# Peptides against a protein of PDB entry 5VVV, part 10

Target 1, 276 residues: chain A of PDB entry 5VVV
Amino acid sequence: FLCGVVEGFYGRPWVMEQRKELFRRLQKWELNTYLYAPKDDYKHRMFWREMYSVEEAEQLMTLISAAREYEIEFIYAISPGLDITFSNPKEVSTLKRKLDQVSQFGCRSFALLFDDIDHNMCAADKEVFSSFAHAQVSITNEIYQYLGEPETFLFCPTEYCGTFCYPNVSQSPYLRTVGEKLLPGIEVLWTGPKVVSKEIPVESIEEVSKIIKRAPVIWDNIHANDYDQKRLFLGPYKGRSTELIPRLKGVLTNPNCEFEANYVAIHTLATWYKSN
Target 2, 276 residues: chain A of PDB entry 5VVV as posed
Amino acid sequence: FLCGVVEGFYGRPWVMEQRKELFRRLQKWELNTYLYAPKDDYKHRMFWREMYSVEEAEQLMTLISAAREYEIEFIYAISPGLDITFSNPKEVSTLKRKLDQVSQFGCRSFALLFDNIDHNMCAADKEVFSSFAHAQVSITNEIYQYLGEPETFLFCPTEYCGTFCYPNVSQSPYLRTVGEKLLPGIEVLWTGPKVVSKEIPVESIEEVSKIIKRAPVIWDNIHANDYDQKRLFLGPYKGRSTELIPRLKGVLTNPNCEFEANYVAIHTLATWYKSN

## One batch from the design tools (peptide; aimed at target 1 L82 Y160 F164)

Design b1_p10_7_s3 (made by RFdiffusion4, then SolubleMPNN; from b1_p10_7, 5 letters changed)
Fold by OpenDDE base, seed 2:
Structure b1_p10_7_s3 (fold): chain B 276 residues (1-276), chain A 10 residues (1-10)
Amino acid sequence: as target 1 above (276 residues)
Amino acid sequence: SELNKRYYSE
């Protein structure tokens, strides 16, 4: 069971010292996972093709080493979906080289994120792939296999919550394609009924699990504040039954942008997780 | 682009 934090917000990423402090807290609270997915980290998303510099590599190696020291699984995410051409072998090769570089930093767990992107494929991709889901699954499977089928590999769908599913969760052709064609060793991220779900009912997890043919990892935005930086979500992790735990592969909270605001959010997630 | 905001559909 993956339980911990996704740094998955828009806005200023956490500094390396905050991330190390996070790992210490995660270990102390018997949480086990950190997903590196900062939206405004330029080499994560906007410039995903760009290799890390020597200095950036040293920082990431240090960060990954710190995660290992605290027995935290470091999952490196990349979000190529803004401008990737899925049908272009050069793009696939560029993505492979980027993940090879991160593998050299000692990373063993990876994620491909297709959240918050346009649902339209370019003309070249439309000639090769039957749908956007087919394109995403194709590259995800290829990358997963290329990396030697790592123990933890995550996929974030474009339809990552109930409100983004067309026509709905159980009938989504996109999620059906993901469920049918995504290799079984790849985990699927899910956010619940909404982008910010006040509650995540058990039935909603059973519904999505059926179509994706696996238990999801929750990307939980309950404490996310990147949409309104004037608000801090200081309340407990709530509106998730512990009955979800046996139905999930994990829960990763995407908390407030302000690192210091997240004590209650993360601590109460840990309490929730240990209450099963 | 508008896509750089999490569309929290209220």
Scores: peptide ipSAE 0.085, ipTM 0.809, DockQ to the pose 0.588
OpenDDE base, seeds 1, 3, 4, 5: peptide ipSAE 0.074, 0.067, 0.077, 0.083; ipTM 0.818, 0.782, 0.807, 0.812

Design b1_p10_8 (made by RFdiffusion4)
Pose (drawn by RFdiffusion4):
Structure b1_p10_8 (pose): chain A 276 residues (1-276), chain P 10 residues (1-10)
Amino acid sequence: as target 2 above (276 residues)
Amino acid sequence: SERESYYKYV
């Protein structure tokens, strides 16, 4: 069961030294996972096709090392959604070459994120693929094979919370396609009824497990502050029923950008991780 | 911006 932090916000990402202290903290409080997905670390999203330079690679390896040294599982995320051409094979290949490079840093766990992308396709893609959801699942599956079908592997759908489902959660062509076609070994990230969920009703998640055909992994935006300059969140982890742990694969908290402000955010996530 | 698009309903 996956529990911990996702560094998945817009803005200045954390530095290696902050992530080491993060791992030591996750262990002192018995959490198991860290998802690396900062939106403005340019090679994660904006320049996803680009390989890490020599010194960048030294950094990532030293990072994946301290993750094992503290036994925190390290999941690497990549976001090709902005401009990838799904049908073109050179494009599919560059993704593998990039995912290969990181595999050789010590990385066993991977994620493909597709949140916040223009919902339609290029002229070339609309031929080979029936729908937008078809294209993503095809690549997500093909990639899931190539890496030797890894232990944990996440998929973040374009429709990733209740508000964002067209027309509703239950009869959505995009969501319908995912639950049926996406492989049973691939996890699905979900964010609650809204992007920043005030509460997560047990009925809403049970409802979601309907179409996804899985217990989804929560990308929790409760303490995220990257959308309002004036705002910071030092409150407890709340509005999440303890009765959810049995029904979910995991909850990764996407916290405040200011690293040291995240003490309460992670500790309260940790206490609640107990009690179920 | 991408951020504003992401949090437009917040």

Design b1_p10_8_s1 (made by RFdiffusion4, then SolubleMPNN; from b1_p10_8, 4 letters changed)
Fold by OpenDDE base, seed 2:
Structure b1_p10_8_s1 (fold): chain B 276 residues (1-276), chain A 10 residues (1-10)
Amino acid sequence: as target 1 above (276 residues)
Amino acid sequence: SLLERRYKYV
């Protein structure tokens, strides 16, 4: 069971010292996972093709080593979906080289994220792939296999919550394709009924699990505040029955942008996780 | 803006 934090917000990424402090807290609270997915980290998303510099590499190596020290699984995410051409073998090779570099930093767990992107494929991809889901699954499977089928590999669908599913969760052709064609060893991230879900009912998890043919990892935006800079979400992790735990592969909370605001959010997630 | 980027999805 993956339980911890995804740094998945828009806005200023956490600094390395904050991330190290996070790892210390995660260990102390018996959480086990950190997903590196800061939207405004340049080489994560907008400039995903760019290799890390020597200095950036040193920082990431240090960070990954720190995660290991605190027994936190460091999952490196990349979000190529803004401008990748899935059918272009050069793009695939570029993605492979980028993840090879991160593997050299000591990273062993990875995620491909296709959240918050346009649902339209380019003309070249439309000639090769039957749908956007087919394109995403193809590259994800290829990368997963290329990396030697790492123990933890995550996929974030474009339809990552109920409100993004067309026509709905259970009937989504996109999610059906993901479920049928994504290799079974790849985990699927899910956010619940909404982008910010007040509640995640058990039935909603059963519904999505059926179509994706696996138990999801929750990307939980309950404490996310990147959409409202005037608000901090300081309340407890709630609206999730502990009955979800046996039906999930994990829960990763995407909390407030302000690192210092997240004590209650993360601590109460830990309490929730240990309550079953 | 940063808000706009996330807000359109929330």
Scores: peptide ipSAE 0.123, ipTM 0.847, DockQ to the pose 0.419
OpenDDE base, seeds 1, 3, 4, 5: peptide ipSAE 0.098, 0.113, 0.110, 0.119; ipTM 0.835, 0.830, 0.835, 0.840; seed 1 fails the geometry check

Design b1_p10_8_s2 (made by RFdiffusion4, then SolubleMPNN; from b1_p10_8, 5 letters changed)
Fold by OpenDDE base, seed 1:
Structure b1_p10_8_s2 (fold): chain B 276 residues (1-276), chain A 10 residues (1-10)
Amino acid sequence: as target 1 above (276 residues)
Amino acid sequence: SLNDRYYKHV
């Protein structure tokens, strides 16, 4: 069971010392996972093709080593979906080289994220792929196999919550293609019925699990504030039955942008996880 | 809105 934090918000990324402090807190609270997915980290999303500099490489190697010191699984995410051409072998090769570089930093766990992108393929991809889901699954499977089938590999769908599913969760052709064609060793990220789910009913997890043919990892936006920087979410982790735990592969909380605001959010997630 | 995160940043 993956349990911990995703740094998955828009806005100023956490500094390396905050991430190291997070790992210390995660270990202390018997949580086990950190997903590196900061939207405004340039080489994660907007400039995903760019290799890390020597200085950036040293920082990431130090961060990955710190995660290992605290027994935290460091998952490196990349979000190529803004401008990738899925049918272009050069784009696939560029993505492979970027993930090879991160593998050299000692990273062993990875994620491909296709959240918050346009739902339309370019003309070149429409000639090769029957749907957007087929394009995403093709590249994700190829990268997963290229990396030697890592123990932890995550996929974030473009339809990552109930409100984004067309026509709905159980009938989505996109999620059906993901469930049928995504390799079984790849985990699927999900935010619940909504982007920010006040509640995640057990029945809603059973519905999505049936179509994706696996238990999801929850990307939990309950404490996310990137959509409203005038608000801080200081309340406890709630609106999730402990009956979800045996029906999930994990829970990763995407909390407030302000690192110092997240004590209650993360601590109460840990209490929830241990209560099962 | 329910989609504020998506619509604010896409």
Scores: peptide ipSAE 0.069, ipTM 0.825, DockQ to the pose 0.287
OpenDDE base, seeds 2, 3, 4, 5: peptide ipSAE 0.067, 0.056, 0.066, 0.064; ipTM 0.823, 0.796, 0.821, 0.823

Design b1_p10_8_s3 (made by RFdiffusion4, then SolubleMPNN; from b1_p10_8, 6 letters changed)
Fold by OpenDDE base, seed 2:
Structure b1_p10_8_s3 (fold): chain B 276 residues (1-276), chain A 10 residues (1-10)
Amino acid sequence: as target 1 above (276 residues)
Amino acid sequence: SLNDEFYKDV
């Protein structure tokens, strides 16, 4: 069971010292996972093709080593979906080289994120792939196999919550393709009924689990505040029954952008997780 | 820009 934090917000990423402090807190609270997915980290998303510099590599190696020291699984995410051509072997090779570099930093767990992108394939991809889901699954499976089938590999769908599913969760051709074609060793991220879900009912997890043919990992935006910089979500982790725990592969909270605001959010997630 | 488009349902 993956339980911890995704740094998945828009805005200023956390500094390396905040991330190390997070790992210490996660360990102390018996949480086990950190997903590196900061939207405004240039080489994570907008410039995903760019290799890390020597200095950036040293920082990431230090960060990954710190996660290991605190027994926190460091999952490196990349979000190539803004401008990747899925059918282009050079793009696939570029993604492979980027993840090879990160693997050299000592990273062993990875994520491919296709959240917050347009549903439209380019003309070249339309000639090769039957749908956007087929394109995403193809590259995800290829990367997963290329990396030697790492113990933890996550996929974030473009339809990552109920409101993004067309026509709905249970009938989504996109999620059906993901469920049918994504290799079984790849975990699927899910956010619940909405982008920010006040509640995540058990029935909603059963519905999505059926179509994706696996228990999801929750990317939980309950404490996310990147959409409103004037608000801090200081309340407890709530609106999730502990009955979800046996129906999930994990829960990763995407909390407030302000690192210091997240004490209650993360601590109460830990209390929730340990209460099952 | 926060992708306000993805947060419309918030």
Scores: peptide ipSAE 0.160, ipTM 0.845, DockQ to the pose 0.739
OpenDDE base, seeds 1, 3, 4, 5: peptide ipSAE 0.138, 0.127, 0.128, 0.082; ipTM 0.843, 0.837, 0.841, 0.827

Design b1_p10_8_s4 (made by RFdiffusion4, then SolubleMPNN; from b1_p10_8, 4 letters changed)
Fold by OpenDDE base, seed 2:
Structure b1_p10_8_s4 (fold): chain B 276 residues (1-276), chain A 10 residues (1-10)
Amino acid sequence: as target 1 above (276 residues)
Amino acid sequence: SLRDRYYKDV
């Protein structure tokens, strides 16, 4: 069971010292996972093709080493979906080289994220793939296999919550394709009924699990505040029955952008997890 | 922004 934090918000990413402090807290609270997915980290999303510099590599190596020190699984995410051409073998090769570099930093767990992108393929991809889901699954499977089928590999769908599913969760052709064609060793991220879900009912997890043919990892935006920086979400992790735990592969909270605001959010997630 | 589009259900 993956339980911890996804740094998945828009806005200023956490600094390395904050991330190290996070790992210390995660270990102390018996949480086990950190997903590196900061939207405004340039080489994560907008410039995903760009290799890390020597200096950036040293920082990431240090960060990954710190995660290991605290027995936290460091999952490196990349979000190529803004401008990748899935059918272009050069793009696939570029993605492979980027993840090879991160593997050299000591990273062993990875994620491909296709959240917050337009649900359209370019003309070249339309000639090769029957749908956007087929394109995403193809590259995800190829990358997963290329990396030697790492123990933890995550996929974030474009339809990552109920409100983004067309026509709905159980009937989504996109999610059906993901469920049918995504290799079984790849985990699927899910956010619940909404982008910010006040509640995640058990039935909603059963519904999505059926179509994706696996238990999801929750990307939980309950404490996310990147949509309204005038607000801080200081309340407890709630609206999730502990009956979800045996039906999930994990829960990763995407908390407030302000690192210092997240004590209650993360601590109460840990309490929730340990209450099972 | 992209943010505004994806957080429209909040």
Scores: peptide ipSAE 0.189, ipTM 0.873, DockQ to the pose 0.781
OpenDDE base, seeds 1, 3, 4, 5: peptide ipSAE 0.133, 0.150, 0.094, 0.098; ipTM 0.867, 0.867, 0.852, 0.858

## One batch from the design tools (peptide; aimed at target 1 L82)

Design b1_p11_1 (made by RFdiffusion4)
Pose (drawn by RFdiffusion4):
Structure b1_p11_1 (pose): chain A 276 residues (1-276), chain P 11 residues (1-11)
Amino acid sequence: as target 2 above (276 residues)
Amino acid sequence: SVKESYEEAAR
């Protein structure tokens, strides 16, 4: 069961030294996972096709090392959603070559994120694929095979919270396609009824497990501050029923950008991780 | 643009 932090916000990402202290903290409080997905570390999203330079690679390896040294599972995320051409094979190949490079840093766990992308396709894609959801699942599955079908592997859908489902959660062509076609070994990230959920009703998640055909993984935006300059969140982890742990694969908290402000955010996540 | 849209949705 996956529990911990996703560094998944817009803005200045954390540095290696902050992530080491993060791993030591996750361990002192018995959490198991860290998802690397900062939106403005350019090779994660903006230049996803680009390989890490030599010194960048030295950094990532040293990072994946301290993750094992503290036994925190390290999941690496990549976001091709902005401009990838799903049908073109050279494009599919560059994704593998990039995911290969990181596999050789010590990485066993991977994620493909597709949040916040223009919902339609290029002229070339609309032929080979029936719908937008078809294209993503095809590449997510093909990639899931190539890496030797890894232990933990996440998929973040374009429709990733209740508000974002067209027309509603239950009868959505995008969501329908995912639950049926996406492989049973691939996890699905979900964010609550809204992007920043005030509360996560047990009925809402049970409802979601309907169409996704899984217990989804929560990408929790409760303490995220990347959307309002004036705002910071030092409150407890709240509005999440303890009765949820049985119904979910996991909860990864997407916290404040200021690293040291995240003490309460992670500790309260940790106490609640107990109690179920 | 994507970031701005996100900020609007988050608020």

Design b1_p11_1_s1 (made by RFdiffusion4, then SolubleMPNN; from b1_p11_1, 7 letters changed)
Fold by OpenDDE base, seed 3:
Order: sequence, then structure tokens, then C-alpha cells
Structure b1_p11_1_s1 (fold): chain B 276 residues (1-276), chain A 11 residues (1-11)
Amino acid sequence: as target 1 above (276 residues)
Amino acid sequence: DIYERYKKAAA
């Protein structure tokens, strides 16, 4: 069971010292996972093709080593979906080389994120792939296999919550394609019925699990505030029955942008997880 | 919610 934090918000990423302090807190609270997915980290999303510099590589190697020291699984995410051409072998090879570099930093766990992108494929991709889901699954499976089928590999769908599913969760052709064609060793991220789910009913997890043919990992936006930095969500982790735990592969909270505001958010997630 | 609108506007 993956339990911890995703740094998955828009806005200023956390500094390396905050991330190291996070790992110490995660270990202390018996949490086990950090997903590196900061939307405004340039080489994560907007410039996903760009290799890390020597200085950036040293920082990431140090961060990954710190996660290992605290027994925290470091998952490196990349979000190529803004401008990747899925049918172009050069784009696929560029993504492979980027993830090879991160593998050399000592990273063993990875994620491909296709959240917050347009559903439209370019003309070249439409000639090769039957749908956007087919294109995403194709590259995700290829990358997963290329990396030697790492123990932890995550996929974030474009339809990552109930309100983004067309026509709905159980009838989505997109999620059906993901469920049928995504390799079984790849985990699927999900935010619940909404982007910010006040509640995640058990029945809603049973519904999505059926179509994706696996238990999801919850990307939990309950404490996310990146849409309005004037707001802080300081309340406890709630609206999730402990009956979800045996029905999930994990829970990763995407908390407030302000690192110091997240004590209650992360601590109460840990209490929830240990109460099962 | 406001966050869903933000996420939809980023897509």
C-alpha cells in the first residue's frame, strides 16, 4: 500500500530542504511514499524533453538518496502530454533518455502523467492510434517495459476523476481502453468523484476499479489550495472510510502549496492509514 | 468547485 505525499500542485515547488524534512516526517509517521510531480518544475512538464544539468542532477541524486535514507519510496513523475507526438519514435526515444538519466540518479519508481491536457490528438497520431487512450497506453507500456518493469510505475489518466469521465466512469471508452490495454503491473492514479473530492464513497472506488481492472492509487486533492493561495486547508483528512484501504493500491495526498501548512493534513492521513 | 474549474482551464 502506497501512503504519503504527492508534490503535484501548480505554483512554486518545494525546495530540496523542505522535501528532505518531508521525508523525515513521513518516516516518523510510518508513511512510505513521495511522488515528485511539481507542475511548475520546468523539466517535469513544460520542458520535459530537456535533460537535467550537472547541478540539477546533483540535487536530484541528493534528494533520491535522502528519500532512501528515510525509507521513503521516491517516485519520479514526468508530464509529457502538453506537446508530445505519441507516434513519433524520436519523441519516445527522448522520453526514454530522460528517464534513463533519472534512473542513473538512483531512482527506481516512475510515473507518466496525462492530467490537465487536451483530449485532441495531432493529425499524425490520429493516423496511428484509434484514440487518445490508445496513444497514451502505447507509450506508457513501452516506457514501463523499457525501464525493465519497475516495481512501482504509475499512470495518471486524462480522465482522472468522475466529473472528467465521458459519458460517466462505468461507460467511459477512454477508461475502458486504459483498463483493457495498460499492462497489469502499472498502477492508475485517481482523485475520486471530483478533482477535489469532499467524500470518496466505497461504491465510487468499486465502479472505477471495475473499468480500469485494478485498485487505483488515490491522488487526494482534499488539502490542495493551488487554485487559490489565499486559502489554507488546515482540517483533518476525512470523508474517506477506512473500508477504502483494502480496495486501494494507495493514497497520496496533494496538500497545500505552503509546506509548513501541511502538518495536520499529513499527520491525519497517517492516523487514518494506521486505523485500519 | 473552484479547483475543478482551475484544472479544467489548465487542460
Scores: peptide ipSAE 0.134, ipTM 0.848, DockQ to the pose 0.166
OpenDDE base, seeds 1, 2, 4, 5: peptide ipSAE 0.108, 0.104, 0.127, 0.084; ipTM 0.851, 0.849, 0.851, 0.840

Design b1_p11_1_s2 (made by RFdiffusion4, then SolubleMPNN; from b1_p11_1, 5 letters changed)
Fold by OpenDDE base, seed 1:
Structure b1_p11_1_s2 (fold): chain B 276 residues (1-276), chain A 11 residues (1-11)
Amino acid sequence: as target 1 above (276 residues)
Amino acid sequence: SVKEAMKKAAS
């Protein structure tokens, strides 16, 4: 069971010292996972093709080593979906080289994120792939196999919540293609019925699990404030039954942008997880 | 939601 934090918000990323302090807190609270997915990190999303510099490489190696010191699984995410051409072998090779570089930093766990992108393929991809889901699954399976089938590999769908599914969760052709064609060793990220789910009913997890043919990892936006930085979400982790735990592969909370605001959010997630 | 609108506007 993956339980911890995703740094998955828009706005200023956390500094390396905040991330190390996070790992210390995660270990102390018996949490086990950190997902590196900061939207405004240039080489994560907008400039995903760009290799890390020597200085950036040293910082990432130090961060990955710190995660290992605190027994925290470091998952490196990349979000190529803004401008990738899935059918272009140069794009696929560029993605491979980027993940090879991160593997050399000592990273062993990875994620491909296709959240918050246009649902339309370019003309070149339409000639090769039957749908957007087929294009995403093809590259995700190829990268997963290329990396030697890592123990932890995550996929974030473009339809990552109930309100994004067309026509709905159980009838989505996109999620059906993901469930049928995504390799079984790849985990699927989900935010619940909404992008920010006040509640995640058990029945809603049973519905999505059926179509994706696996238990999801919850990307939990309950404490996320990137959409309204005038608000801090300081309340406890709530609106999730402990009956979800045996029906999930994990829960990763995407908390407030302000690192110092997240003590209650993360501590109460840990209490919830240990209460089962 | 505001987050759903912002996430859709960032795409």
Scores: peptide ipSAE 0.060, ipTM 0.816, DockQ to the pose 0.164
OpenDDE base, seeds 2, 3, 4, 5: peptide ipSAE 0.053, 0.045, 0.055, 0.056; ipTM 0.801, 0.773, 0.808, 0.807

Design b1_p11_1_s3 (made by RFdiffusion4, then SolubleMPNN; from b1_p11_1, 5 letters changed)
Fold by OpenDDE base, seed 2:
Structure b1_p11_1_s3 (fold): chain B 276 residues (1-276), chain A 11 residues (1-11)
Amino acid sequence: as target 1 above (276 residues)
Amino acid sequence: SIKERYRKAAS
């Protein structure tokens, strides 16, 4: 069971010292996972093709080493979906080289994120792939296999919550394709009924699990504030029955952008997880 | 939600 934090917000990423402090807290609270997915880290998303410099590599190696020291699984995410051409072998090879570099930093767990992107494929991809889901699954499977089938590999769908599914969760052709064609060793991120779900009912997890043919990892935006920096979400982790735990592969909270605001959010997630 | 609008506008 993956339980911890996804740094998955828009806005200023956490500094390395904050991330190290997070790992100490995660360990102390018996949480086990950190997903590196900061939207405004330019080499994560906007410039995903760019290799890390020597200095950036040293920082990431240090961060990954710190996660290991605190027994936290460091999952490196990349979000190539803004401008990747899925059918272009050069793009696939570029993605492979980027993830190889991160693997050299000591990273063993990875994620491909296709959240917050346009559903339209370019003309070249339309000639090769039957749908956007087919394109995403193809590259995800290829990358997963290329990396030697790492123990933890995550996929974030473009339809990552109920309100993004067309026509709905159980009938989504996109999610059906993901469920049918995504290799079984790849985990699927899910956010619940909404981008910010007040509640995540058990039935909603059963519904999505059926179509994706696996238990999801929750990307939980309950404490996310990147959409309104005038607000801090200081309340407890709630509106998730502990009956979800045996039906999930994990829960990763995407908390407030302000690192210092997240004590209650993360601590109460840990309490929730240990209450099963 | 405001978050749903924000995330959709960023795509």
Scores: peptide ipSAE 0.090, ipTM 0.836, DockQ to the pose 0.164
OpenDDE base, seeds 1, 3, 4, 5: peptide ipSAE 0.089, 0.064, 0.085, 0.087; ipTM 0.845, 0.804, 0.842, 0.843

Design b1_p11_1_s4 (made by RFdiffusion4, then SolubleMPNN; from b1_p11_1, 6 letters changed)
Fold by OpenDDE base, seed 1:
Structure b1_p11_1_s4 (fold): chain B 276 residues (1-276), chain A 11 residues (1-11)
Amino acid sequence: as target 1 above (276 residues)
Amino acid sequence: DVRERYRKAAA
């Protein structure tokens, strides 16, 4: 069971010292996972093709080493979906080389994210792939196999919540393709019925699990505030029955942008997890 | 803008 934090928000990413402090807290609270997915980290999303500099490499190696020191699984995410051409072998090779570099930093767990992108393929991709889901699954499977089928590999769908599913969760052709064609060793991220789910009913997890043919990892936006910088979410982790735990592969909370605001959010997630 | 779509859906 993956339990911890995803740094998955828009806005200023956390600094390396905050991330190290996070790892210390995660260990203390018997949580086990950190997903590196900061939307406004340039080489994660907007400039995903760009290799890390020597200085950036040193920082990431230090961060990954710190995660290992605190027995936290460091998952490196990349979000190429803004402008990748799925059918272009050069783009696939560029993605492979980027993940090879991160592997050299000591990273062993990875995520490929297709959240918050347009649903339209370019003309070249339409000639090769029958749907957007087929294009995403193809590259994800290829990357997963290229990396030697790492123990932890995550996929974030473009339809990552109930409200983004067309026509709905159980009838989505996109999610059906993901469930049928995504290799079984790849985990699927999900935010619940909504982008920010006040509640995640057990029945809603059973519904999505059926179509994706696996238990999801919850990307939990309950404490996310990147959509409204005038608000801080300081309340406890709630609206999730502990009956969800045996029906999930994990829970990763995407909390407030302000690192210092997240004590209650993360601590109460840990209490929830241990109550099972 | 995809970020704006996210913000509207999250709010």
Scores: peptide ipSAE 0.664, ipTM 0.964, DockQ to the pose 0.889
OpenDDE base, seeds 2, 3, 4, 5: peptide ipSAE 0.664, 0.589, 0.645, 0.646; ipTM 0.964, 0.953, 0.961, 0.961

Design b1_p11_2 (made by RFdiffusion4)
Pose (drawn by RFdiffusion4):
Structure b1_p11_2 (pose): chain A 276 residues (1-276), chain P 11 residues (1-11)
Amino acid sequence: as target 2 above (276 residues)
Amino acid sequence: SEEERESYYDE
């Protein structure tokens, strides 16, 4: 069961030294996972086809090392959603070559995120693929095979919270396609009824497990502050029923950008991780 | 990036 932090916000990402202290903290409080997905680390999203330079690679390896040294599972995320051409094989290959490079840093766990992308396709893609959801699942699956079908592997859908489902959660062509076609070994990230969920009703998640055909992994935006300059969140982890742990694969908290402000955010996530 | 962020939190 996956529990911990996702560094998944817009803005100045954390540095290696902050992530070491993060791993030591996750262990002192018995959490198991860290998802690396900062939006503005350019090679994660904006220049996803680009390989890490020599010194960048030294950094990532030293990072994946301290993750094992503290036994925190390290999941690497990549976001091709902005401009990838799903049908073109050169494009699919560059993704593998990039995911290969990181596999050789010590990385066993991977994620493909597709949040916040223009919902339609290029002229070339609309031929080979029936729908937008078809294209993503095809690549996500093909990639899931190539890496030797890894232990933990996440998929973040374009429709990733209740508000964002067209027309509703239950009868959505995009969501329908995912639950049926996406492989049973691939996890699905979900964010609650809204992007920043005030509460996560047990009925809403049971409802979601309907169409996704899985217990989804929560990308929790409760303490995220990247959307309002004046705002910071030092409150407790709240509005999440303890009765949820049995029904979910995991909860990764997407916290404040200011690293040291995240003490309460992670500790309260940790205490609640107990009690179920 | 700013535009993407605004789009991300636009419900």

